# Ledger of designs, part 334: peptides against a protein of PDB entry 5HOI

Target 1, 351 residues: chain A of PDB entry 5HOI
Amino acid sequence: FRYMPFSPAGTPFGFTDRRYLTMNEVGYVSTVKNSEQYSITVSFFDVGRFREYHFEDLFGYDLCFLNEKGTLFGQSKTGQIQYRPHDSIHSNWTKIIPLQAGERITSVAATPVRVIVGTSLGYFRSFNQFGVPFAVEKTSPIVALTAQNYRVFSVHYSQFHGLSYSLSELGTSSKRYYKRECPLPMSLPNINSDMKKDANLDYYNFNPMGIKSLFFSSYGDPCIFGSDNTLLLLSKWRSPEESKWLPILDSNMEIWKMSGGKETTDIHVWPLALAYDTLNCILVKGKHIWPEFPLPLPSEMEIRMPVFVKSKLLEENKAILNKKNEIGADTEAEEGEEDKEIQIPVSMAAE

## One batch from the design tools (peptide; made by RFdiffusion4, then SolubleMPNN)

Design b1_p30_1_s4 (from b1_p30_1, 15 letters changed)
Fold by OpenDDE base, seed 3:
Order: C-alpha cells, then sequence, then structure tokens
Structure b1_p30_1_s4 (fold): chain B 351 residues (1-351), chain A 30 residues (1-30)
C-alpha cells in the first residue's frame, strides 16, 4: 500500500498533460504540465461572484482545497503549502510543513477560519486562515480531510483495522471530538474485479482508497462518496451512541433507472457537493470515471433514501416530535441556542 | 451510448425543473 495525495474530487492526469486538482460547488482547480513547470487555473461556477485567475507553479502542487474565500495548495513530498485568497485585498502566504523521512502530506483542507494539514504518519496540523499554527496532534495515518467552518472530517487508514473516521471541532483554545477514529463502513476498491478495465487501474494508482470525494452537506453533516458510487451521510453525529452512516444515494441505480434499465457502463457520476436534498455532480460520459476537459456543467441528482431507512427516520422524527410536545407543555420558551438538530426533511419519499 | 447519456441528462434536467415549480408553488401558498 502507498499513501497518495488526496484532494476532494481530484482527477488523475491519465495520458494527458492536464488534470483537476480539486472541484466542489464553488468551482474547479486545474493544472497543466508545461515542460518542467505547471500552470494552475482557479475557475468558478458563479462567474458573477468570482473572477477566474491563473499562476505559474514551480513546485508541482499535487494537493488542493477550494473554498469561498481562497484556495489552499500543497506539495506532498516537500511539505510546501500555499494559501491564495480569491480577493486581492488579502496577501498570499507560503509555509513549509516539516516532514520526517518518508512522510508525505496526504491531504489538506481550508475554511475561511482554519487550515488543516494531514500526513501519512498521522500528524494533524492546524492553523488559522493566516497560517498561524494552533497545534500538532498525532493520530492514525490520515488519508483524506475536509472541513467546514470550525469542523473537520478526517479519514484514517490502518493496515489492521482498515478505514476509520474522526469528526472534530477546532475551537480557539481546544480541539473537541464528536467522533474519534470510529470504523468507517466503506468498501475499499476491489483490485481483482474492477482492474479488468485499464481506466480503473489508472484511477486506483491515483487514489487507492477509492474515495472520489468527501464534504460537509449544506446542513453540516459529513458525507463520503466511495468507489461503489454510494453517497454515505453521517446522521446524528452530535449523539455519539445514536450516530449512523446512511446510504442516501446509489448513483449507479439512479443512472440505471433514468436510462430505462439499460447497460450504462460508460455513464458515471462525479460528486461535487450535497446541497439540501440534491447531489451536485458532474455527469461523465466515456471510459474514464472522472471528467475530462472542458468540464461539463454540473447536474443535480435527487437523493433517495432506501425505504427501510426512511421508515426508521419517520419513526425517529415522530418520537422526537412527541417528546417535544410532552416537554413543551410546562416550560416557558427560554430562547436558549439549542443546537437545533436539523431534522432530515420527512419529504424524502422513497418511491 | 450518446442517446443513453442525453436521456439521463434530460431526465435530470426535467426533475430539476419540476422541483423548482413545486418550490415556487409552495412560496406562492405561504
Amino acid sequence: as target 1 above (351 residues)
Amino acid sequence: SDELFEKVKESLKKKAEERKELEELKKALE
């Protein structure tokens, strides 16, 4: 097994001189190899809000994370990171992360308030948006990171235990764990069955964990999209004993239904984000499971909870409503900031 | 095939339009 640099929805070069470093709901970052140099372009879906920009990359950045305020770049081998605000008001900054012999940066994440660096030895490094360090923690080897506001979703790998995940909040003074290295019920890519297609081997060599992307939903729930093309959402993560992964979309089944039950081996979903009840994604045509150039327009795919998951959520929501009605009779409405558990809308009709 | 890809793309577009119409109808009833 080899630790590879991971970026959300990043694509391999394949047989081309260009790839996507990352993409999400904000936009996409591409890199083109020009002899010994790279040209990086940061593009946006909302062209009215943001201006596309480019720069020459002399370092060969292989890690990227895009947010609404800036782009974080990283070089997995040298430990160099760069943050580039989209607005010219704020200065770019560069830092070198100290790496041990054989250590690699495996993933980077950035929010408007935090920068996170994860390594193949399990060093978790946190910074503010200006590159001021907070802490260094030793965890299990980190293979993927995403972040929203102060929250971090991390994926870890152990040779003995497989995949695990953590969910943490990076306050000013301390790190809080909601989940710490809990088992992740995601299947790893099956080398023997899937590698019969050369295009799958290229992707496996680029991303041996098969994690196409990970993100937070618009409601702040951790999401992961694996090699099985199933979207998993972490439900009830505030209650550690009640927390569960929900398979909220089988994208292969949805494509199969929309095709009229025909073979769709050349149609692929590439995940970007989860907005409310829709997966924002790129619909990909061809032999490669990833988007080529130029990038197609994003599509919205409605999430469909399995009937069995829906029935349980309906029962749980009825039980919560009944408990609220029993408690709400006597106590005056103190406007305490009760962290409103965003109830997954009951309207997810599994037809 | 190209026809299957366009059929899937059209199905996604149609569902997005139907959802938008339902959201607009809901806002008009509030």
Scores: peptide ipSAE 0.507, ipTM 0.875, DockQ to the pose 0.486
Fold by OpenDDE base, seed 1:
Structure b1_p30_1_s4 (fold): chain B 351 residues (1-351), chain A 30 residues (1-30)
Amino acid sequence: as target 1 above (351 residues)
Amino acid sequence: SDELFEKVKESLKKKAEERKELEELKKALE
């Protein structure tokens, strides 16, 4: 086993001169080999809100994270990171992360307020959006990171314990853990079954954990999409004892149904994000399980969980709040109800 | 096959359109 640089929904080069460094609901970042250099393009799905931009990469960035405010780049071997705001108002910044001998940056994440760097030795480094460091923590080896606002979802790997995850909040004064190195019930890629096709070997060599992507849902729930093409959502993460991973979508089964029960070995789902009750994804055709160039338009795949309950309960709670505000009841609006975990009724999880 | 891929793609598109219409209908009833 070797630690590889991970970026959400990143693709290998394969036999091509180009790959996607990352993609999500905001857009996609591509890199093209130009002799000894790379040309990076940051593209957006909402072309009305954002303008595509490109730059020459002399460092060979192999890590990337895209958000609504900027793009974080990293070089896994040198420890160089660069943050590029999408706007021209804020300046780009570059920093070198100190690495020990054989240590690599394995993942990077960025929100509008935080930058996170994880390493193969389990160094967790946090920064603000301007590259000012907050802390360095030693954890189990980090293999993947994602972040939303102040929250960080980290995946860890131990040779002895397999996959674990942490969920933490990077406040102004301290790091809070909701989950700390808890077992992650995700299957690793099966080398013997999946490697019968050369295309799967290329992907395994690029991403030996088989984590196609990880993200936070629109409701702030940690999500992971593994090699089994199942979307897992962490439910009840605010309640440590009640926390569970929910298989909210089997994408292979959904493709199989939509095909009319035919063999669909050449049709693949590539995950981007979970928006409410839909997986935003790229539908991929061919031998490779990842999208090629040009990138197809995203598709929406409905999840089986009645997330209709979260949206309805949010709407009902908003309607109740609005009615309470109209009735002049000074209910202490201190803990913003937007951050209350909406419990899905057990009765609806059985349909 | 190309036909199966297009069938799946059209099915996803149709469901997204039906969902959008249902959301627009809900907003019009409020």
Scores: peptide ipSAE 0.508, ipTM 0.877, DockQ to the pose 0.497
Fold by OpenDDE base, seed 2:
Structure b1_p30_1_s4 (fold): chain B 351 residues (1-351), chain A 30 residues (1-30)
Amino acid sequence: as target 1 above (351 residues)
Amino acid sequence: SDELFEKVKESLKKKAEERKELEELKKALE
């Protein structure tokens, strides 16, 4: 097995000179081969909010993470990382991550407040948004990372134990684990059945874990989209004993239904983000399971989880809090109440 | 087929429009 650089919703070059380094709800980052160099373009879906920009890449960045404030780039072999704010007010910074012999950066993530680097030897490196280091921790080999605010979702791989995940919070003084190297119930790509098509072999060589993307939902729940085209969401992660992965969308089944029960072998979902009750995605046509150029407009696919319960319970809890405040109960608004895990009623989780 | 892809794309678009109309109706009732 060879560790490959992973970026959320990144695409292979295939037979082309261009690929997407990453894409999400904010936008997409593309790279084009220009002889010995690369030209990188950072594009946005909301063209009114952000201006597209490009630069020459002399390093051959193969890792990328896009957020609302900037783009993190990484080179898996050299250990070079670069953070580029979208706004010109903040300076770009570059750093070299020290790598051991044969060690590679396998994934990078960035939020407006944190930068995270994961390696093939399980080194987890954390920084602030200015590239000031916090800590180095050794974990099981990291294959994928995503982050939202102070929270990090990491996927690990062991030849003996398969896939595991961690969920952690990177506070100012310490790292807290909500989950630490717990089993991840995601199916790996089946090399024997799926590799009969050349396009699937190219994708497998690019991404042998079959993780198309991972992200946090708008509610801060870890999500993963595997090779089986099922969206998994981690529910009840604040309760260690109650936490479970929910299959909230089978995208193949949803495409099949919308087709009227016809064969849909040339229609693919490429995941971007989960916003409330909808998967933001690219609908892909053709033999390749990933989007080509130009990038199609995003589509929204409704999920089956009664996220209506979580939104409604959030609204009900806010309404209860507002009523308590109006009644002049000196209940100090614990700033921590917005982050209380909403229990989904068992009756609605069964439909 | 191209027709099948456009049918799926149109179905997703229609559902997104219906959701947006429902959200606008909810905000107008507040």
Scores: peptide ipSAE 0.507, ipTM 0.877, DockQ to the pose 0.477
Fold by OpenDDE base, seed 5:
Structure b1_p30_1_s4 (fold): chain B 351 residues (1-351), chain A 30 residues (1-30)
Amino acid sequence: as target 1 above (351 residues)
Amino acid sequence: SDELFEKVKESLKKKAEERKELEELKKALE
């Protein structure tokens, strides 16, 4: 077994000179091999809000995390990380993460307020948005990270226990755990059945865990999309005893239904984000389960939430809309107040 | 097949449009 660098919805090179380092609801980051260097492009779905930018990468960044304020890059072997704000007002910063012999950065995540680095030895390193370190914690080996605001969803792997997950909040003075190295009920890729197709072997070599992506929903619930193309959502995570993974979408079944019950072995869902009751995704055509170039426009796929969860989400959406209307009524009066990032209140995650 | 892919893509698009219309209708009734 080899720990591979993971980024949310990252794609392999395959037989090409280019790949996506990461993609989500904000945009997509691509890298192209240019002899001994790489050219990185950061592209956005909202072209009105953000400007595409590119730079030459002399380090060979193989880790990436994109958010609304910037892009975090990492090099798994050297330990170099770079944060690049999308706005030119803020300076780029670079840091070297100290790695032990054979240790690799396996995943990175960034929010507007936190930077997180996870390693193959289970070092969890936290920083502020300026690269100032908060803490180093020793956990089980980290294989994937995502973050939203102060919250971190981490996936761990051990040879003896398989996959586990943690959910934590990174305050200024302390880390709080909501979940700590709990079993993750996600199926690993089946080498014997699925690897008969060369395209599946290439993806397995890139991502042995089969985690296509992980993200927080718009409500702040941890989500994971595995090799089985099932979207799992962690429900009731604030109550450790009541917390459970919900299979909220079988994407293969939904594609099968939309086809009219025909064979759809050449149609794939590539996950980006969960916005309310819809999976934002790329619909992929072909032999490869991942998107090629150019990136198709995102599609929305309705999730199959339990009626009780759907009703809570509808009430929460009404509360968000009412707050937006109250804020909108107050903001029509004052022309000048800046883009108040609608901080999705921490309270709106499904209790 | 290309036809099945376009059919699935159109089905997703249509459902997104229907959802948008429903959300616009809800906002117009509030």
Scores: peptide ipSAE 0.506, ipTM 0.874, DockQ to the pose 0.468

Design b1_p30_3_s1 (from b1_p30_3, 15 letters changed)
Fold by OpenDDE base, seed 3:
Order: structure tokens, then C-alpha cells, then sequence
Structure b1_p30_3_s1 (fold): chain B 351 residues (1-351), chain A 30 residues (1-30)
């Protein structure tokens, strides 16, 4: 098995000179090969909020994470990382992560307050947004990372134990685990069934875990989208005994339903984000399961949340808005109550 | 009252986006 650099919704080059390094609800990062250099473009879906920018990459960044404040780049082999704020007021910074012989950066994540680096040897490195290090922890080999605010969702791989996940919070003084290397009930790509199509082999070589993306929902729930095209959401993660993965969307089945039962074997969902009860995604038509260039406009797939959950979410959002208006700016401590988990009812699996 | 209106407006915007996604899928299926 070879550890490959993972970025959320990143695409392979295939037979082209260009690929997406990452994409999410904020935008998409593309890279183009220009002989021995690369040209990177950071594009945004909200063109009114952010200006597209580009730069020459002499390092060959193969890792990327995009957030609302900046873009983190990484080079898996050299250990170089670069953070580029979208705002020109803030300075870019570069750092070299020390790597052992054969160690690779496998994933990077960035929030407005944290930068995280994961490696093939299971080194978990945390930094603030300015690249000041907090800690180095040794975990099982990291294959994927995402982060939201202070929270980190990490996916780990062992040849003996398969996939596991951790959910942690990176405070200023300490790391808290909500989940620590728990089994991840996600199917790995089946080499024998799927490799009959050359396009699947190319994708497998790029991403052997088949994790198309991982993100936090708008409610702060960890989400993962695997090779089976099922969106998994971690429900009740604050309650370790009650926590479970919910298959909240079979995207192949949903495309089939939306088509009116037509053949949809050439239509693929490429996940971006989960906003409330809608999966933001790219609909891809063609031989490749990933979007090509130009990027199609994002689509939304509704997750069939029961009406009762919508009403409860409305009441909870109203309660959160009212609390934000009553509490003046200074109390760091009450961010904990905004974190109401979406209780996805079991009835969603029956429709 | 204003917050309820803003939530209703956000729900309406989501329904419109869902409709647009269905239209996009139907165009891709042609």
C-alpha cells in the first residue's frame, strides 16, 4: 500500500496537464503543469466576496485546503507548507515540516485559527493560523484531515485494522478527543470489481482510500464521502456511547430517483460540502468520476431530513441567534451551546 | 418576527436552489 497525498475533493491530472488540488463550498484550487513549474489558481464561487488570484508554484504543491480566510498548500515529499491568506493585509508564510526517511505529508487542513499537518507515519502537527506550533502527537498513520474552527476530523489507516477516525478539539493549551481512533465503517475501493474500467484505476492510483471528500457540516458534524458514493455523517459524537455513522445520502440512488429511474451510470456526484440539509456538489457527466475543466456550477442534493427535524433546527437556530444578540462579544466560553448535534432520525434510511 | 422571516426566506432560497439542481440534472441527462 502507498500513502498518497489527500486533499478534500482533489482530482487527479489523468491525461491532462491540470487538476483541482481541492474544492469545497468556498471555491476551488486548480494547478496547471508548466514544464517544471506549476501555476496555481484560487477561485471562489462567491466572486463578490473574494477575488480570484494566481501564483507560480516552483515546489509542486500536491496538498491543499481552502477556507474562508486563506489557502493552505503542502508538498508531500519535501514537507513544505505555505499559508496564503485571501486578504492581502495578512502575510503569506512558509514552513518546512521535518519528515523522516520515507515519511510523507498525507493531508493538511486549515481553519481561521488552526493549521494541521498529518503524515504517513502518524505525526499529527498543530499550528495556529500564523504557523506557530502547538504540539506534535504520534497517532496511527493519517490518510485524511479536515477541520472546522478548533475541531479536527482525522482519518487513519492501518493494514491490520483498516480505517479509523478521530474527532478532536484543539484548544490553546490542550487537545481534547471526542473520538480517538474509532473504527470507521467505510468500504475501501474494491480493486477487483471497479478496476475493469481504466478510469477507476487512475483514480485508485491517485486516491487508494477512495475518500472523495471529508468535511464538517454547517452544524459541525463530521462528514465523509467514500468510493461507494454514500455520504456518512457522524451523529451524537458528543455522547461517545450514542455516537454513530449515519448513511444520510446514497448519491447514486438519489441521482437515479432524480432522473426518474433512467440509466445514470455516467453521472457522478462530486461532494463539496453539507450545508444544513443539502449536499453541495458537482454533477459530473462522463467517463471520469471527477470534474474536469471548466468546473460545472455547483448543484445541491437535498438530504431527506424529516419535517420534524427541519422545525427543530429552525427553533434551535432561532435560539442560537437570540443568545448571540443577548451575549456581548467577550464570553469565549459559551460557544459550546451553539454545537447542537442534528439528530437525524432513523426514518431517513427508509425512504 | 424578523428572525422568523429571515428563516422563512432562507428556507425559500433552499427550495429554489433544490429546484435549480433538479433542472441542472435534467439538462445533464439530455
Amino acid sequence: as target 1 above (351 residues)
Amino acid sequence: EEEEKELEEKLKEREERRKKALEQLQEILK
Scores: peptide ipSAE 0.193, ipTM 0.726, DockQ to the pose 0.283
Fold by OpenDDE base, seed 5:
Structure b1_p30_3_s1 (fold): chain B 351 residues (1-351), chain A 30 residues (1-30)
Amino acid sequence: as target 1 above (351 residues)
Amino acid sequence: EEEEKELEEKLKEREERRKKALEQLQEILK
């Protein structure tokens, strides 16, 4: 096993000079090889809200995280990180993360209030949005990170225990765990079955965990999309004893249904985000399971939720929209709003 | 009444987005 740099929905170069460093609901970050340097472009789906920008990358950033306020870049080998606000009013900052011999940055995440760096030795490093360090914690080796506001979803790997996850909150003074290195019930890529196609081998070499993406839902629930193309959502994570992973979408089955039962072996879902009851994704046709250039328009796939859950989610979305309109865009979300978790009844998962 | 209308409007928007995703898939399947 080799620790590889992971970014949410990042793509390999394959046989090309270009790849996506990351993509989500905000946009997509691409990099193009240009001799010994790279050209990075930060593109947005909402072109009215954000202006596309590019820069020359002399460091070869192989890690990226995009949020609504900026883009975090990282170089897995050198330990360099750079934060670039989308707004030119705020200055870019660069920092070197001290790495031990053989240590790699494996993942980075950024919110408007936190920057997180995870390493192959399990160093979890937290910073504010200005790159001021809070703490360094030693965990199991980190293979993936995502973050929303103050919350961090981390995926860990051990040769003895396989995949685990943590869910934590990074307050100003302390880190709280909701989940700490709990088993992650995600299937790893099967080298013997899945690697019969050369394109799958290239992807496996880029991402040996098969984690296509991980994100928080619009309700603050941790989501992960693995090599099995199943969207898993962590439900009831505030109650450690009740918390469970819900398979809320089999994307292969959904594509098959949407096609009317046609052959869909060359159609792939590339996950971006979970917004309420819809998976934002890229539909990819071809040999490669990842999007190429240019990026197709995002699609929405409805997750398998009961009608009564959909109505409740729509009521909750009204309350959130009304509060966002009353509370000007600069108010820090008060710590006290119980983000409502998606609750799918077990009886409906059996249809 | 207003809450029901706004729920119906969001259900219509969802149905339109689902229809668009089906149209995109059908275009990819051609």
Scores: peptide ipSAE 0.194, ipTM 0.716, DockQ to the pose 0.321
Fold by OpenDDE base, seed 1:
Structure b1_p30_3_s1 (fold): chain B 351 residues (1-351), chain A 30 residues (1-30)
Amino acid sequence: as target 1 above (351 residues)
Amino acid sequence: EEEEKELEEKLKEREERRKKALEQLQEILK
């Protein structure tokens, strides 16, 4: 098995001299190979809020993470990382991550307050937004990272245990785990069935885990989008015993429904972000499952949350609204109503 | 009243975004 550099929604070069290093709800980062150099462009979907910028890359950055304040770049082999704020007020900084023989940076993530580096040997390195180091932790080999504010969602791979995940919070003095190397119920790419098309082999060689993207939802829930084109959301992660992965969207089924039941075998969803109850994505038409150039405009797909989860979120939002309103009203409501286990019928998850 | 209007506006924006996504898919399907 070969650890490959992973960036959220990154694309391979394929037969071209250009690829997307990363993309999300903020924008997209492209790189173009020009002889021995690369030209990197950081583009934004909100052109009124952010100005597109470009620079020459002499290092061949193969890792990227974009947020609302800046872009983190990494070179998987050399251990070089660079943070570039989008504004001109804050300075760029560069750092070399010490790597052992054969170690690679496999993923990087950045928030406005944290920078995270994960490696093929399972070194988890944390920094502030200015590149000041906090800690180095040894974990299982890291294959993917994303972060929101102080929270980090990490995906790990072991040859013996398969895929696992961690959810942690990076305070000023300490790391807290909400989940630590728990099993991740995501299917790996099926080499035998899917590799009949050269385009699928190219993508597998670029991303052997089949993780198209991972992100936090607008509510701060970890999300992952695998090779099966299913969006998984980690629900109730604050309660260790209640935490579960929810298949909140089958994107192939949703495209089929939206098409009116037409053949949609050449249409692919490329995930960007989850905003409330909509998946921001790129709709891709063609042989390749990833977007080419120019990048199409983002689309929004409605999540078919099970009616029960919508009703519970509506009830929890009503209960949060009512608790916000009841902090104004003294009423002594009694203890009594029984915990009826609502058995969710298995049959409704398939349509 | 203001919260109900803000909810109605968010629902309307959601419906418009859903309509745009369907239009984009229909353009891709041509």
Scores: peptide ipSAE 0.187, ipTM 0.718, DockQ to the pose 0.285
Fold by OpenDDE base, seed 2:
Structure b1_p30_3_s1 (fold): chain B 351 residues (1-351), chain A 30 residues (1-30)
Amino acid sequence: as target 1 above (351 residues)
Amino acid sequence: EEEEKELEEKLKEREERRKKALEQLQEILK
């Protein structure tokens, strides 16, 4: 087994000179190979809010994470990371992460307040948005990271135990665990059945875990989208005894339903984000399961939330929006209302 | 009344987004 660099919704080069380093609800980061150099473009879905920019990459960044405040880049072999704020008022910074012999950066994540680096040896490194280090922790080998505000969702791999996950909060002085290296009930890609198509082998070599993306929902729930094209959401994570993974969307079944029961074997969902009760995604038609160039417009797939949960979530989001309007931009009020877990009823597992 | 109107507007925006997603899928299926 080889640890590969992972970025959320990143695509392979395939037979082309270009790929997506990452994509989410904010935008997409592309890289084009030009001889020994790369040209990186950071593009946004809201072109009115953010201006597209490009730069020459002399390092060959193979890791990326995009958020609303900036873009984090990483080079898996050299340990170089770079943070680029979208606002020109804030300076770019570069740092070298010390790596042991054979160690790789496997994933990076960034929020407006935290930068996280995970490695193939299980070093978890945390920084603030200015690259000031907080701590270094030794965990099981990290294969994927995402983060929202102060929260980090990490996926770990052991050859003996398979996939596990952690959910943690990175305070100023301490790390709190809500979940620590708990079993992740996600199927790994089946080499023997799926690899009869050359395109699946190329993707497996790029991403042997088959994790297409991981993100936090708009409600702060950890989400993961695997090779089985099922969206898993971690429900009740604040209650250790009640916490469970919910299969909230079978995307293959949903495409089949939306098509009116037609053959849809060449249509693929590429996940971006979960906003409220909709999966933001790219619909891909063709041999490859990932989007090519140019990037299609994002689509929305409704998750089958019970109407009662949908109404409650709408009321809660309205309460959040009203409080955000009444209480000026003081960070303490956002933490309290984002704290409402999606209480998805068990009845969703029967539809 | 205002809360019901805002809920109706959000439901309408969701229905429009769902319709747009179905139109995109139908375009891909051609």
Scores: peptide ipSAE 0.182, ipTM 0.715, DockQ to the pose 0.308

